Peptides against a protein of PDB entry 4U39. Designs and how they scored, part 60

Target 1, 302 residues: chain A of PDB entry 4U39
Amino acid sequence: SIKVIGVGGGGNNAVNRMIENEVQGVEYIAVNTDAQALNLSKAEVKMQIGAKLTRGLGAGANPEVGKKAAEESKEQIEEALKGADMVFVTAGMGGGTGTGAAPVIAQIAKDLGALTVGVVTRPFTFEGRKRQLQAAGGISAMKEAVDTLIVIPNDRILEIVDKNTPMLEAFREADNVLRQGVQGISDLIATPGLINLDFADVKTIMSNKGSALMGIGIATGENRAAEAAKKAISSPLLEAAIDGAQGVLMNITGGTNLSLYEVQEAADIVASASDQDVNMIFGSVINENLKDEIVVTVIATG

## One batch from the design tools (peptide; aimed at target 1 S284)

Design b2_p25_4_s4 (made by RFdiffusion4, then SolubleMPNN; from b2_p25_4, 12 letters changed)
Fold by OpenDDE base, seed 2:
Structure b2_p25_4_s4 (fold): chain B 302 residues (1-302), chain A 25 residues (1-25)
Amino acid sequence: as target 1 above (302 residues)
Amino acid sequence: SRRVVKELSFENEKRKITVVVYEPV
């Protein structure tokens, strides 16, 4: 089974966005120290952590409280993760609960033998230096606790949205990018497409790879596959070129008119931009909500 | 084991890429 765990406010917002977008073949778990915020989750499984420590009042933006809350609830987390083949741990880094609890939850998943993937955001610069410093500590702890850690730099989201985008919409876009990171992987396993991947193939690419970057490209029209692939490999979310990556996981998602030729064209572009020795795997997914659009998601590991 | 339906191969400047298409489950 595939489990997605949203940790803290940002993680739970991302999980809500995944549920709203009908991401299939995954089980959702919402984790928080704030009981009121947890009640707003759409996840089937809701877990309050650190009930004794926090009394449901949240972590007070302190990562050490988030950490201790997860440690207090270790047995409950283990039971919720039991039998998972793959675990996604999603969080907005820089807060109390997400920053502190996500590494603990990830380590529990890894110790249970699940392929453990972190999908986390760095805070926007406007959230302040304290959040950036807390996020850096949490990201460092996540690297040790996961097989692969996808880090989304929120400031780069501002490069792909309108300059007049309200702060609230910038956070919604961050939640959407977290969704795309999880869905871009989970769909390759759980959703039948033109090219299906085995969980074993994904495990080979993602096991013990450390940090990863994600690029996304969307295009329409006659050259949509090529354009989407080019946008993905040049995505502002890729803080570094895919040149130098040891592994590449690619998802090509299209509507019912997606062709194997378009999949091949997109794959060729990404492979050409990658190193010769890169271990590249790619899958295709059919999404009926995509009319003439192709979405290419690239995850570069190593 | 899923049955292979189609094998696609293409070559770029760096490598030969082989795509194996399996039957839908």
Scores: peptide ipSAE 0.022, ipTM 0.455, DockQ to the pose 0.059
OpenDDE base, seeds 1, 3, 4, 5: peptide ipSAE 0.023, 0.017, 0.019, 0.017; ipTM 0.460, 0.407, 0.491, 0.382; seed 1 fails the geometry check

Design b2_p25_5 (made by RFdiffusion4)
Pose (drawn by RFdiffusion4):
Structure b2_p25_5 (pose): chain A 294 residues (1-190, 197-206, 209-302), chain P 25 residues (1-25)
Amino acid sequence: SIKVIGVGGGGNNAVNRMIENEVQGVEYIAVNTDAQALNLSKAEVKMQIGAKLTRGLGAGANPEVGKKAAEESKEQIEEALKGADMVFVTAGMGGGTGTGAAPVIAQIAKDLGALTVGVVTRPFTFEGRKRQLQAAGGISAMKEAVDTLIVIPNDRILEIVDKNTPMLEAFREADNVLRQGVQGISDLIALDFADVKTIMKGSALMGIGIATGENRAAEAAKKAISSPLLEAAIDGAQGVLMNITGGTNLSLYEVQEAADIVASASDQDVNMIFGSVINENLKDEIVVTVIATG
Amino acid sequence: MTTQVFLFGKKDEVLEKLEELREEE
């Protein structure tokens, strides 16, 4: 019983993307103060929060509103979250709802005893000062409210995509990366949560590599461990979760070869949750998701 | 989607298990 909660617009898209990618084994909850944006969620559960406060008009990039909105819907949220063994709280930080509400929601989930993993994006630098400041204040609050917070620095999306990809696609990739963050774990729980719990505090950074071809598992792993999303050296990690995903042509040669690359770059005595998952919708593509905690 | 391999433990333990699986394959 793992629930992925998209909070605000940032999470709304990630949840959409997850659903679009048919990520299995999770119950999705899209939570928003913005009734209009929420009605775009492909989530079966659409929770409008702060209905009294925001009247469906959203938080206006005011985290305080997203917070008060979440606090107002404190009871509606617990109801939706009860029974969750694990709650992914996915949101965009810098906003109002995502920045405000996610900590309230993730904290509720944490109090509910669920393994609360918040997976959020720090706004692109270009989103400006307000976005940066509010997310920083917000990411700070997400850390206090989750067991593990995987923070995806959107600015690093720009290093990854072609220098000329339009902004719209840059935001879109941030959504996918958020989806890639949650799927990278949720695919490994579809298992004693104390395992993953022992891997879940402090902040967490993740990396992704995608590759195709003859030497792809290594290409993917190398790209994953060196990825711009992954800002710090993995040898600094106390725990590492590794997810290898490929087509039905995923070989153990490829799997270990990528595991060897991720492993050698991690500490020797590191705790590790490793999985390889077959995605029939993949052909020659392979995706390594690496999440380091410490 | 299906899980091909899932491992938990120390890195060396994970690599040993992967090596064993590789030899069996």

Design b2_p25_5_s1 (made by RFdiffusion4, then SolubleMPNN; from b2_p25_5, 12 letters changed)
Fold by OpenDDE base, seed 2:
Structure b2_p25_5_s1 (fold): chain B 302 residues (1-302), chain A 25 residues (1-25)
Amino acid sequence: as target 1 above (302 residues)
Amino acid sequence: MKIKVLLTGKKSEVLAELRELLAKE
């Protein structure tokens, strides 16, 4: 089974966005120290951590409280993650619960033998230096606790949205990018395809790879597949080029008019931008809501 | 159409395998 665990406010907002977008073939778990915030989760499984420590009042933006809350609730987390083949741990880094608890939860998943993937955000620069420093510590701890860690730099989201985008919409876009990171991988496993990938193949590409980069490209019109692929490999979300990437996961999502040629063209571009010895998994997904749009998601590992 | 493919090896082999797979469908 595939489990997605949202940790703290940002992680739970991302999980809510995944549920709203009907990300299929995954089980959702919401984890928080704030009982009121947890009640707003759409996840089937809701877990309050650190009930003794926090009394449901949250972590007070302190990562050490988030860590201790997860440690207090270790057995409950183990039970919720038991039997998962893959665990996505999603969180907004820089907060108390997400930053502190996500690494602990990830380690629990890894110790259970699940393929453990972190999908996390760095805070926006405008959230202040304290959040950035807390996030750096949380990301470092996540890197040790996961097989693959996707880090989304929120400041780069500001490069892909309109300049007039309100601050609240920038956070919603961060939740959407987290969704795309999880969905881009989960669709490759959970969605039935013409060729079913073995979960062993995904493990080979994602196990013990450390940091991964994520790029997204969207295009319409003539050459939309090539344009979407080019945008994905040059995405502002990529902190580096994918030319050294030994592992690539690519999702090509289009409308009902998505052609095999378009899938080929997009995959050729991404493979051509990758390392000489690339292990590439690609999948195509039909989304009737995209009409004439193609969305390419690239996750580069290694 | 949902295609899921693992392509492994040298970039040239990956591209050749991709082209072969997509030519058979």
Scores: peptide ipSAE 0.252, ipTM 0.822, DockQ to the pose 0.457
OpenDDE base, seeds 1, 3, 4, 5: peptide ipSAE 0.325, 0.233, 0.036, 0.180; ipTM 0.838, 0.778, 0.671, 0.779; seeds 1, 4 fail the geometry check

Design b2_p25_5_s2 (made by RFdiffusion4, then SolubleMPNN; from b2_p25_5, 11 letters changed)
Fold by OpenDDE base, seed 5:
Structure b2_p25_5_s2 (fold): chain B 302 residues (1-302), chain A 25 residues (1-25)
Amino acid sequence: as target 1 above (302 residues)
Amino acid sequence: MKILVLLTGKKEEVLEELRRLLEES
């Protein structure tokens, strides 16, 4: 089974966005120290952590409180993650709960033998230096606790949105990018296909790879596959080119009109930008909610 | 949702298999 665990406010917002977008084949768990915020989760499983420590009042933007809250609730987290083959841990780094608890939860998942993937955001620079420093510590701890860590630099979202985009919309876009990172992987594994991906192949590409980069491209029109692929490999979310990656995961998602030719065209572009010896997982997914859009997600590991 | 194509391996093997699938389609 695949489980997605949203940790803290940002992680739970991302999980809500995943549920709203009907990301299939995954179980959702919402974790928070704030009981009121947790009640707003759409996840089937809602877990308040650190009830003794915080009394449901949240972590007060302190990562150490988030960490201790997860440690207090270790047995509950273990039970919730039990039997997962893969666990996505999603959080907005820089806060109290997400920053502190996500690494603990990730370690629990890994210790249970799940392939553990972190999908986290760095805070925007405008959120202040304190959040950036807290995020750096949380990301470092996540890197040790996961098999693969996808880090989304929120400041790079500002390069892909209109300059007049309200701050609230920039946060919503960060939640959407978190969704895309999880969905880009989970759809390849959880969706029944003609060719079952051996979960061993996913493990080979994602196990113990450390930091990963994600690029996303979306396009419409006649050259949409090529355009989406080009956007993905040149995505501002990629802090480096994918040509140095040891592993590449590529998802091409389109509507019912997605052609095998478009799939090949996009794959050729991503492959051409990748190392000659790269291990690749390539998947194409039909999403009936997509009409004329193609979404290319590239995750570079190693 | 449905997977149309799912391939894994070395880059060149994946690309070759994609080409094969196209030719067979």
Scores: peptide ipSAE 0.250, ipTM 0.814, DockQ to the pose 0.901
OpenDDE base, seeds 1, 2, 3, 4: peptide ipSAE 0.232, 0.235, 0.236, 0.136; ipTM 0.800, 0.814, 0.802, 0.740

Design b2_p25_5_s3 (made by RFdiffusion4, then SolubleMPNN; from b2_p25_5, 12 letters changed)
Fold by OpenDDE base, seed 1:
Structure b2_p25_5_s3 (fold): chain B 302 residues (1-302), chain A 25 residues (1-25)
Amino acid sequence: as target 1 above (302 residues)
Amino acid sequence: MKILVQLVGKKDDVLAELRKLLEES
């Protein structure tokens, strides 16, 4: 089974976005120290952590409180994650609960033998230096607790949105990028295809790979596949080129009109930008909601 | 949602298989 665990406010917003976009074949778990925020989750499983420590009032933007809250609730987290083959841990780093609890939860998942993937954001620079410093500590702790860690640099989201984009929309886009990171991987595993991907192959490519980078490209119209692929490999979210990566995961998602030719065209572009000896996971997905859009997601590992 | 193609392996093998699938389509 695949479980997605959203940790704290940002993680829970991302999980809500995943549920709204009908990400299939996964179980959703919402974790928070704030009981009121947790009640707004759409997840089937809602877990309040650190009830004794926080009394449901949240972590007060303190990562140490988030950490201790997860430690207090370790047995409950273990029970909720038990039997998962894969666990996605999603959080917005820089806050109290997400920053502190996500590494603890990730370690619990890993100790249970699940393939553990972190998908987290760095805060925007405008959220202030304190959040950036807290996020750096949380990301460092996540790196040790996961098999693969996808870090989304939120400041790079500002390069792909309009300069006049309101702050609230920038956060929504960050939640959407987190969704795309989880969905880009989970769809490859959870959805039956013409050619089945063995979970063992995914585990081989993602286990103990450390930090990963993600690029996303979206296009419509003629040459949409090529354009989406080019945008993905040149995505501002990629802090480095995908060349030299030991592994590349590529997902191409389109509407019902997605052709095998378009799939090949996009794959050729991503492959051409990748190392010659790269281990590649490739998947094409039909999503009826995309209509004329193609979305290419590239995740570079190692 | 439906997966059309899933492939894993070395880059060149993945591309070769995609090309084969296209030729067989």
Scores: peptide ipSAE 0.402, ipTM 0.880, DockQ to the pose 0.871
OpenDDE base, seeds 2, 3, 4, 5: peptide ipSAE 0.381, 0.397, 0.359, 0.386; ipTM 0.872, 0.876, 0.861, 0.884

Design b2_p25_5_s4 (made by RFdiffusion4, then SolubleMPNN; from b2_p25_5, 10 letters changed)
Fold by OpenDDE base, seed 2:
Structure b2_p25_5_s4 (fold): chain B 302 residues (1-302), chain A 25 residues (1-25)
Amino acid sequence: as target 1 above (302 residues)
Amino acid sequence: MKIKVLLVGKKSEVLEKLRKLLEEA
């Protein structure tokens, strides 16, 4: 089974966005130290951690409280993650609960033998230096606790949105990018189709790969596949080019009119930007809601 | 959602499989 665990406010907002976008074939778990915030989760499984430590009042933006809260609730986390083949741990780094608890939860998932993927955000620079420093510590701890860690630099989201985008919409876009990171992988595994993928192939590409980068491209019109692929490999979300990556996961999502030629054209572009010896997982997904839109998600590992 | 195509392997193998699928379509 695939489990997605949202940790703290940002992680739970991302999980809510995944549920709203009908990300299929995954089980959702919401984890928080704040009981009121946890009640707003759409996840089927809701877990309050550190109930004795925090009394449900949250971590007070302190990662050490988030860490201790997850440690207090270790057995509950183990039981919730039991039997998962793959675990996505999603969080907004820089806060108390997400930053502190996500590495502990990831380690628990890894110790259970699940393929453990972190999908996390760095805070915006405008959230201040304290959040950036806390996020750096949390990302370092996540890197040791996961098989693959996708880090989304929120400041790069500001390069793909309108300059007049309100701060609240920038956070919603960060939640959407977290969704796209999880969905881009989970759709390749969990969605019914011509699956010639065993879970061992996913493990080969994602196990012990460390940091990963994600690029997203969206386009419409006659050259939409090529344009979406070019946008994905040149995405501002990529902190580096994909040419040094040991593994590439590519998802091309389109409407019912997505042609096999468009799929090949997009794959050829991403492959041409990748190393000669790269291990690839390539998938195409039909989403009837996209109509004329194509979305290309590229995840570069290693 | 429905997966239309899923391919895994080395870059060269994936591209070759994609080309074959296009030739057979």
Scores: peptide ipSAE 0.251, ipTM 0.802, DockQ to the pose 0.892
OpenDDE base, seeds 1, 3, 4, 5: peptide ipSAE 0.248, 0.205, 0.221, 0.206; ipTM 0.804, 0.775, 0.783, 0.780

Design b2_p25_6_s1 (made by RFdiffusion4, then SolubleMPNN; its pose is not in this set)
Fold by OpenDDE base, seed 2:
Structure b2_p25_6_s1 (fold): chain B 302 residues (1-302), chain A 25 residues (1-25)
Amino acid sequence: as target 1 above (302 residues)
Amino acid sequence: MEFKKYYGEDGSVVYVGTAQQILAA
C-alpha cells in the first residue's frame, strides 16, 4: 500500500489538494498539532499529535515542539503507517509542526521498512530569515530520515507564475507543486488499469538516493509533448542539470488524445538529457480533464 | 536494471530501464 502523510499546515493543504485532484491508489493521513486546522483536512485518517504537549493549540512555529509532539505520538504514528510499502511525507518546511514532526514521522516510516519519500517545500524568502533557518534544519533532518527527499524551492515557483500573482496564490501554487511531486510518482505505481510496476524497480531508483529535484513542463499544440518535456528538464524548479542524476522518474500526463508517438518523443528528450546509464522509470498517464494539455513531471534523484 | 514495458487498459505505458535502453526501445 501507498500512504501519503501530510504534516502540519502546509502538508495538510497539499493533501487536501491531492484529494481534490483525485489522486488515486493512495491512503491519506493528516497529521497536525493544531486540532482546529486538522478538522479542515479532507483526509480519511486524521491524527492529532502532541495532545498533552500542545493541548491542540499548535506548535507556535517552534520545530522543537513539532518534534516532541511526534515523539509523544510515536505509537499512534507507527500504527497508522504499519503495512505501508511506500510512504510519502509531505510538509512545508519553516513552520513548527511540519519542520519538527516530518523528520520523526519519516524515520518511523523508514524503520517500519517502507520506501520513504519526502516531498517538502522551502519557504519563500519573503517569509523571513527565521523560517529559512528553521527549514534548513528540518530539511537536513529529513534527508537523514528518508530514502529520497524532493525539495521544492518556493522562490523558484515565483519564476513560473505571473509576476502579479498574489502571495496567497503563490502558496496555493506551492501546494499544487507538492501535489505534482507526489502524484508524479504515485501515478506510475498505482494508476488504475496499469499493470503494476514491480515495486523492486521503484526501490532501485528511490532507495537511499538522498536529495532529489523536480521539474515540471506544461504545453499545448502540435509539439506539446516535446515542449512539455523540454520545459520539464529546464524547469526553474530544477536547481541542477538532469545529466548529473543517478535516477530519473518521468511522468507524462495527457488527455485521451495522448499518442504513443508523443509519449516516446517526451521520453527520448528526457533520456537524451540524462546519463546513458541512469536508471529510469518513464510512464504515461491518461487524465481526461487535461484535454489538449500535456504535463511532464521529471524527478531527478541522486 | 532489466528493461521492462508495462501497458495499461487506458493506453498508459510504463518503461523501466536505463536511458540508453529507453532510447533504443
Scores: peptide ipSAE 0.515, ipTM 0.937, DockQ to the pose 0.855
OpenDDE base, seeds 1, 3, 4, 5: peptide ipSAE 0.501, 0.491, 0.477, 0.510; ipTM 0.932, 0.930, 0.926, 0.936

Design b2_p25_6_s2 (made by RFdiffusion4, then SolubleMPNN; its pose is not in this set)
Fold by OpenDDE base, seed 1:
Structure b2_p25_6_s2 (fold): chain B 302 residues (1-302), chain A 25 residues (1-25)
Amino acid sequence: as target 1 above (302 residues)
Amino acid sequence: MEFKKYYGSDGSVVYVGTAQQILAS
């Protein structure tokens, strides 16, 4: 089984976005210290952590409170994650709950033997230096606790959105990028009607790979597959060239009109940009909600 | 890795292998 656990406000916003986009084949768990915020989660499983410590009032932007809250609730977290083959831990780094609790939760998942993937954001620079410093600490802790850590630099999102984009929309885009990171992987494994991948191959690419980067490309029109693939490998979210990766995961998602030719064209572009010996998983996914749009997600591990 | 190709009932496809193997497929 695949479990997605959203930790704190940012993580739970991402989980809500995943549910709204009907990400299939995964179980959702919402974790928060803030009981009121947790009630807004769309996840089937909702877990308040650190009830004694925080009294449901949240972590007050203190990662140590988030950490202690997860430690307090360790047994509950273990029970919720038990039996998972793969666990996605998603959070916005820089806050209290997400920053502090996500590494603890990730470690619990890893200790249970799950392939543990972190999908987290770095805060925007405008969120302040304190958040950046807290995020750095949380990311460092996550690296030790996960098999693969996808880090999304939120400031790079500003390069792909309009300059006049309101701050609120920038956060929504960050949530969407988190969704894309999880969905890009989970769809390759859990897509309905697809022959199940050998999970050993997924483990080969993702186990003990440390940090990962993600690129996204979206396009429409006659050359949409090629354009989307080119955008993905040149994405501002990719802070390094894909040819340096030890592993590459690629997802091409399109509507019912997605052709095998388009899939192959996108695969060829990404593979050509990669090291010839790099281990790759490349998959196409049909999303009936997409019309003429193609979305290519590339995850470079190592 | 051994090259593998999977097909979905909806026309989806998954490739597993090296970049070179995928290009040669």
Scores: peptide ipSAE 0.507, ipTM 0.933, DockQ to the pose 0.828
OpenDDE base, seeds 2, 3, 4, 5: peptide ipSAE 0.458, 0.483, 0.488, 0.484; ipTM 0.921, 0.928, 0.930, 0.929

Design b2_p25_6_s3 (made by RFdiffusion4, then SolubleMPNN; its pose is not in this set)
Fold by OpenDDE base, seed 5:
Structure b2_p25_6_s3 (fold): chain B 302 residues (1-302), chain A 25 residues (1-25)
Amino acid sequence: as target 1 above (302 residues)
Amino acid sequence: MEFKVYEGEDGSRVYVGTIQQILAS
């Protein structure tokens, strides 16, 4: 089974976005120290952590409180994650709960033998230096606790949205990018009819790979596949080129009109940006909710 | 890595292997 665990406010917002977008084949868990915020989660499983420590009042933007809250609730977290083959831990770094609890939760998942993937955001610069510093510590802790860590630099989201985009919309876009990161991987594994995917191959590409880079491209029109692929490999979300990666996950998602030619064209472009000996999982996924859009997600591991 | 192709009922496909293997499929 695949479990997605959203940790803290940002993680839970991302989980809500995943549920709203009907990401299939995954179980959702919402974790928070704030009981009121947790009640707003759409996840089937809601877990308040650190009830004794915080009394449901949240972590007060203190990562140490988030960490201790997860430690307090370790047995509950273990029970919720038990039997998972893969666990996505999603959080917005820089806050109290997400920053502190996400690494603890990730470690619990890893200790249970799950392939553990972190998908987290680095805060916007405008959120302040304190959040950036807290995020850096949380990301460092996540890196040690996961098999693969995707870090989304929120400041790079500002490069892909209109300059007049309101701050609230920038946060919503960050939630959407988190969704895309999880969905880009989960759709490759959990797509209906693909139950026979050898999970060992997924482990080969993602196990103990450390930091991963993610690029996303979306396009429409006649050359949409090529454009989406080019956007993905040159995505502002990529902190470096995907060349030299030890593994690549590529997802091309389109509507029912997605052609084999488009799939091949996109694959060729991503391949041209990758080493020839790279192990790849490449999926073409049909999403009937997509009309004329193609979405290409590239995740470079190692 | 052994080259594998998975096909979904909806037309979805997943390829596992080296880039060279995938592109040659």
Scores: peptide ipSAE 0.419, ipTM 0.904, DockQ to the pose 0.939
OpenDDE base, seeds 1, 2, 3, 4: peptide ipSAE 0.402, 0.399, 0.318, 0.413; ipTM 0.897, 0.896, 0.865, 0.901

Design b2_p25_6_s4 (made by RFdiffusion4, then SolubleMPNN; its pose is not in this set)
Fold by OpenDDE base, seed 5:
Structure b2_p25_6_s4 (fold): chain B 302 residues (1-302), chain A 25 residues (1-25)
Amino acid sequence: as target 1 above (302 residues)
Amino acid sequence: MEFKKYYGEDGSVVYVGTAEQILAS
């Protein structure tokens, strides 16, 4: 089974976005220290952590409180994650709960033997230095606790959105990018109608790979597959080129008109930009809600 | 890694292998 656990406000917003977009084949768990915020989660499983410590009032933007809250609730977290083959831990780094609790939760998942993937954001620079510093500590802790850690630099989202994008929309886009990171992987594994990937191959690409980068490309029109692939490998979200990655996961999602030619074209572009010996998983996903749009997601591990 | 190619009933395709193997497929 695949479990997605959203930790804190940002993580839970991302989980809500995943549920709203009908990401299938995964179990959703919402974790928070704030009971009121947790009540707004759409996840089937909701877990308040650190009830004794915080009394449901949240972590007060203190990562140490988030950490202790997760430690207090360790047995509950273990029970919720038990039996998972893969666990996605998603959080917005820089806050109290997400920053502090996500590494603890990730470690619990890893100790249970799950392939543990972190998908987290760095805060925007405008959120202030305190959040950046807290995020750096949380990311460092996450890196030690996961098999693969996808880090989304929120400041790079500003490069792919309109300059006039309101701050609230920038946060929504960050939630959407978190969704895309999880969905880009989960759809390759859990999409109904796909022949089940050998989970051993997924483990080969994602186990003990450390930090990962994600690129996204979206395009329409006659050359949409090639354009989307090129955008993905040159995405502002990629802080480094995909060459030199130890593993690459690529998802191409399109409508019912997605052709094998388009799939191969996108694969060729990404593979050509990668080292020849890099282990890759490349998959196409059909989303009937997509019209002429193709979305390419590339995850470079290591 | 052994090259593998999967076909979904919906027309989806999954490739597993090295970049070289995928390019050669």
Scores: peptide ipSAE 0.468, ipTM 0.925, DockQ to the pose 0.834
OpenDDE base, seeds 1, 2, 3, 4: peptide ipSAE 0.463, 0.455, 0.438, 0.461; ipTM 0.923, 0.921, 0.915, 0.921

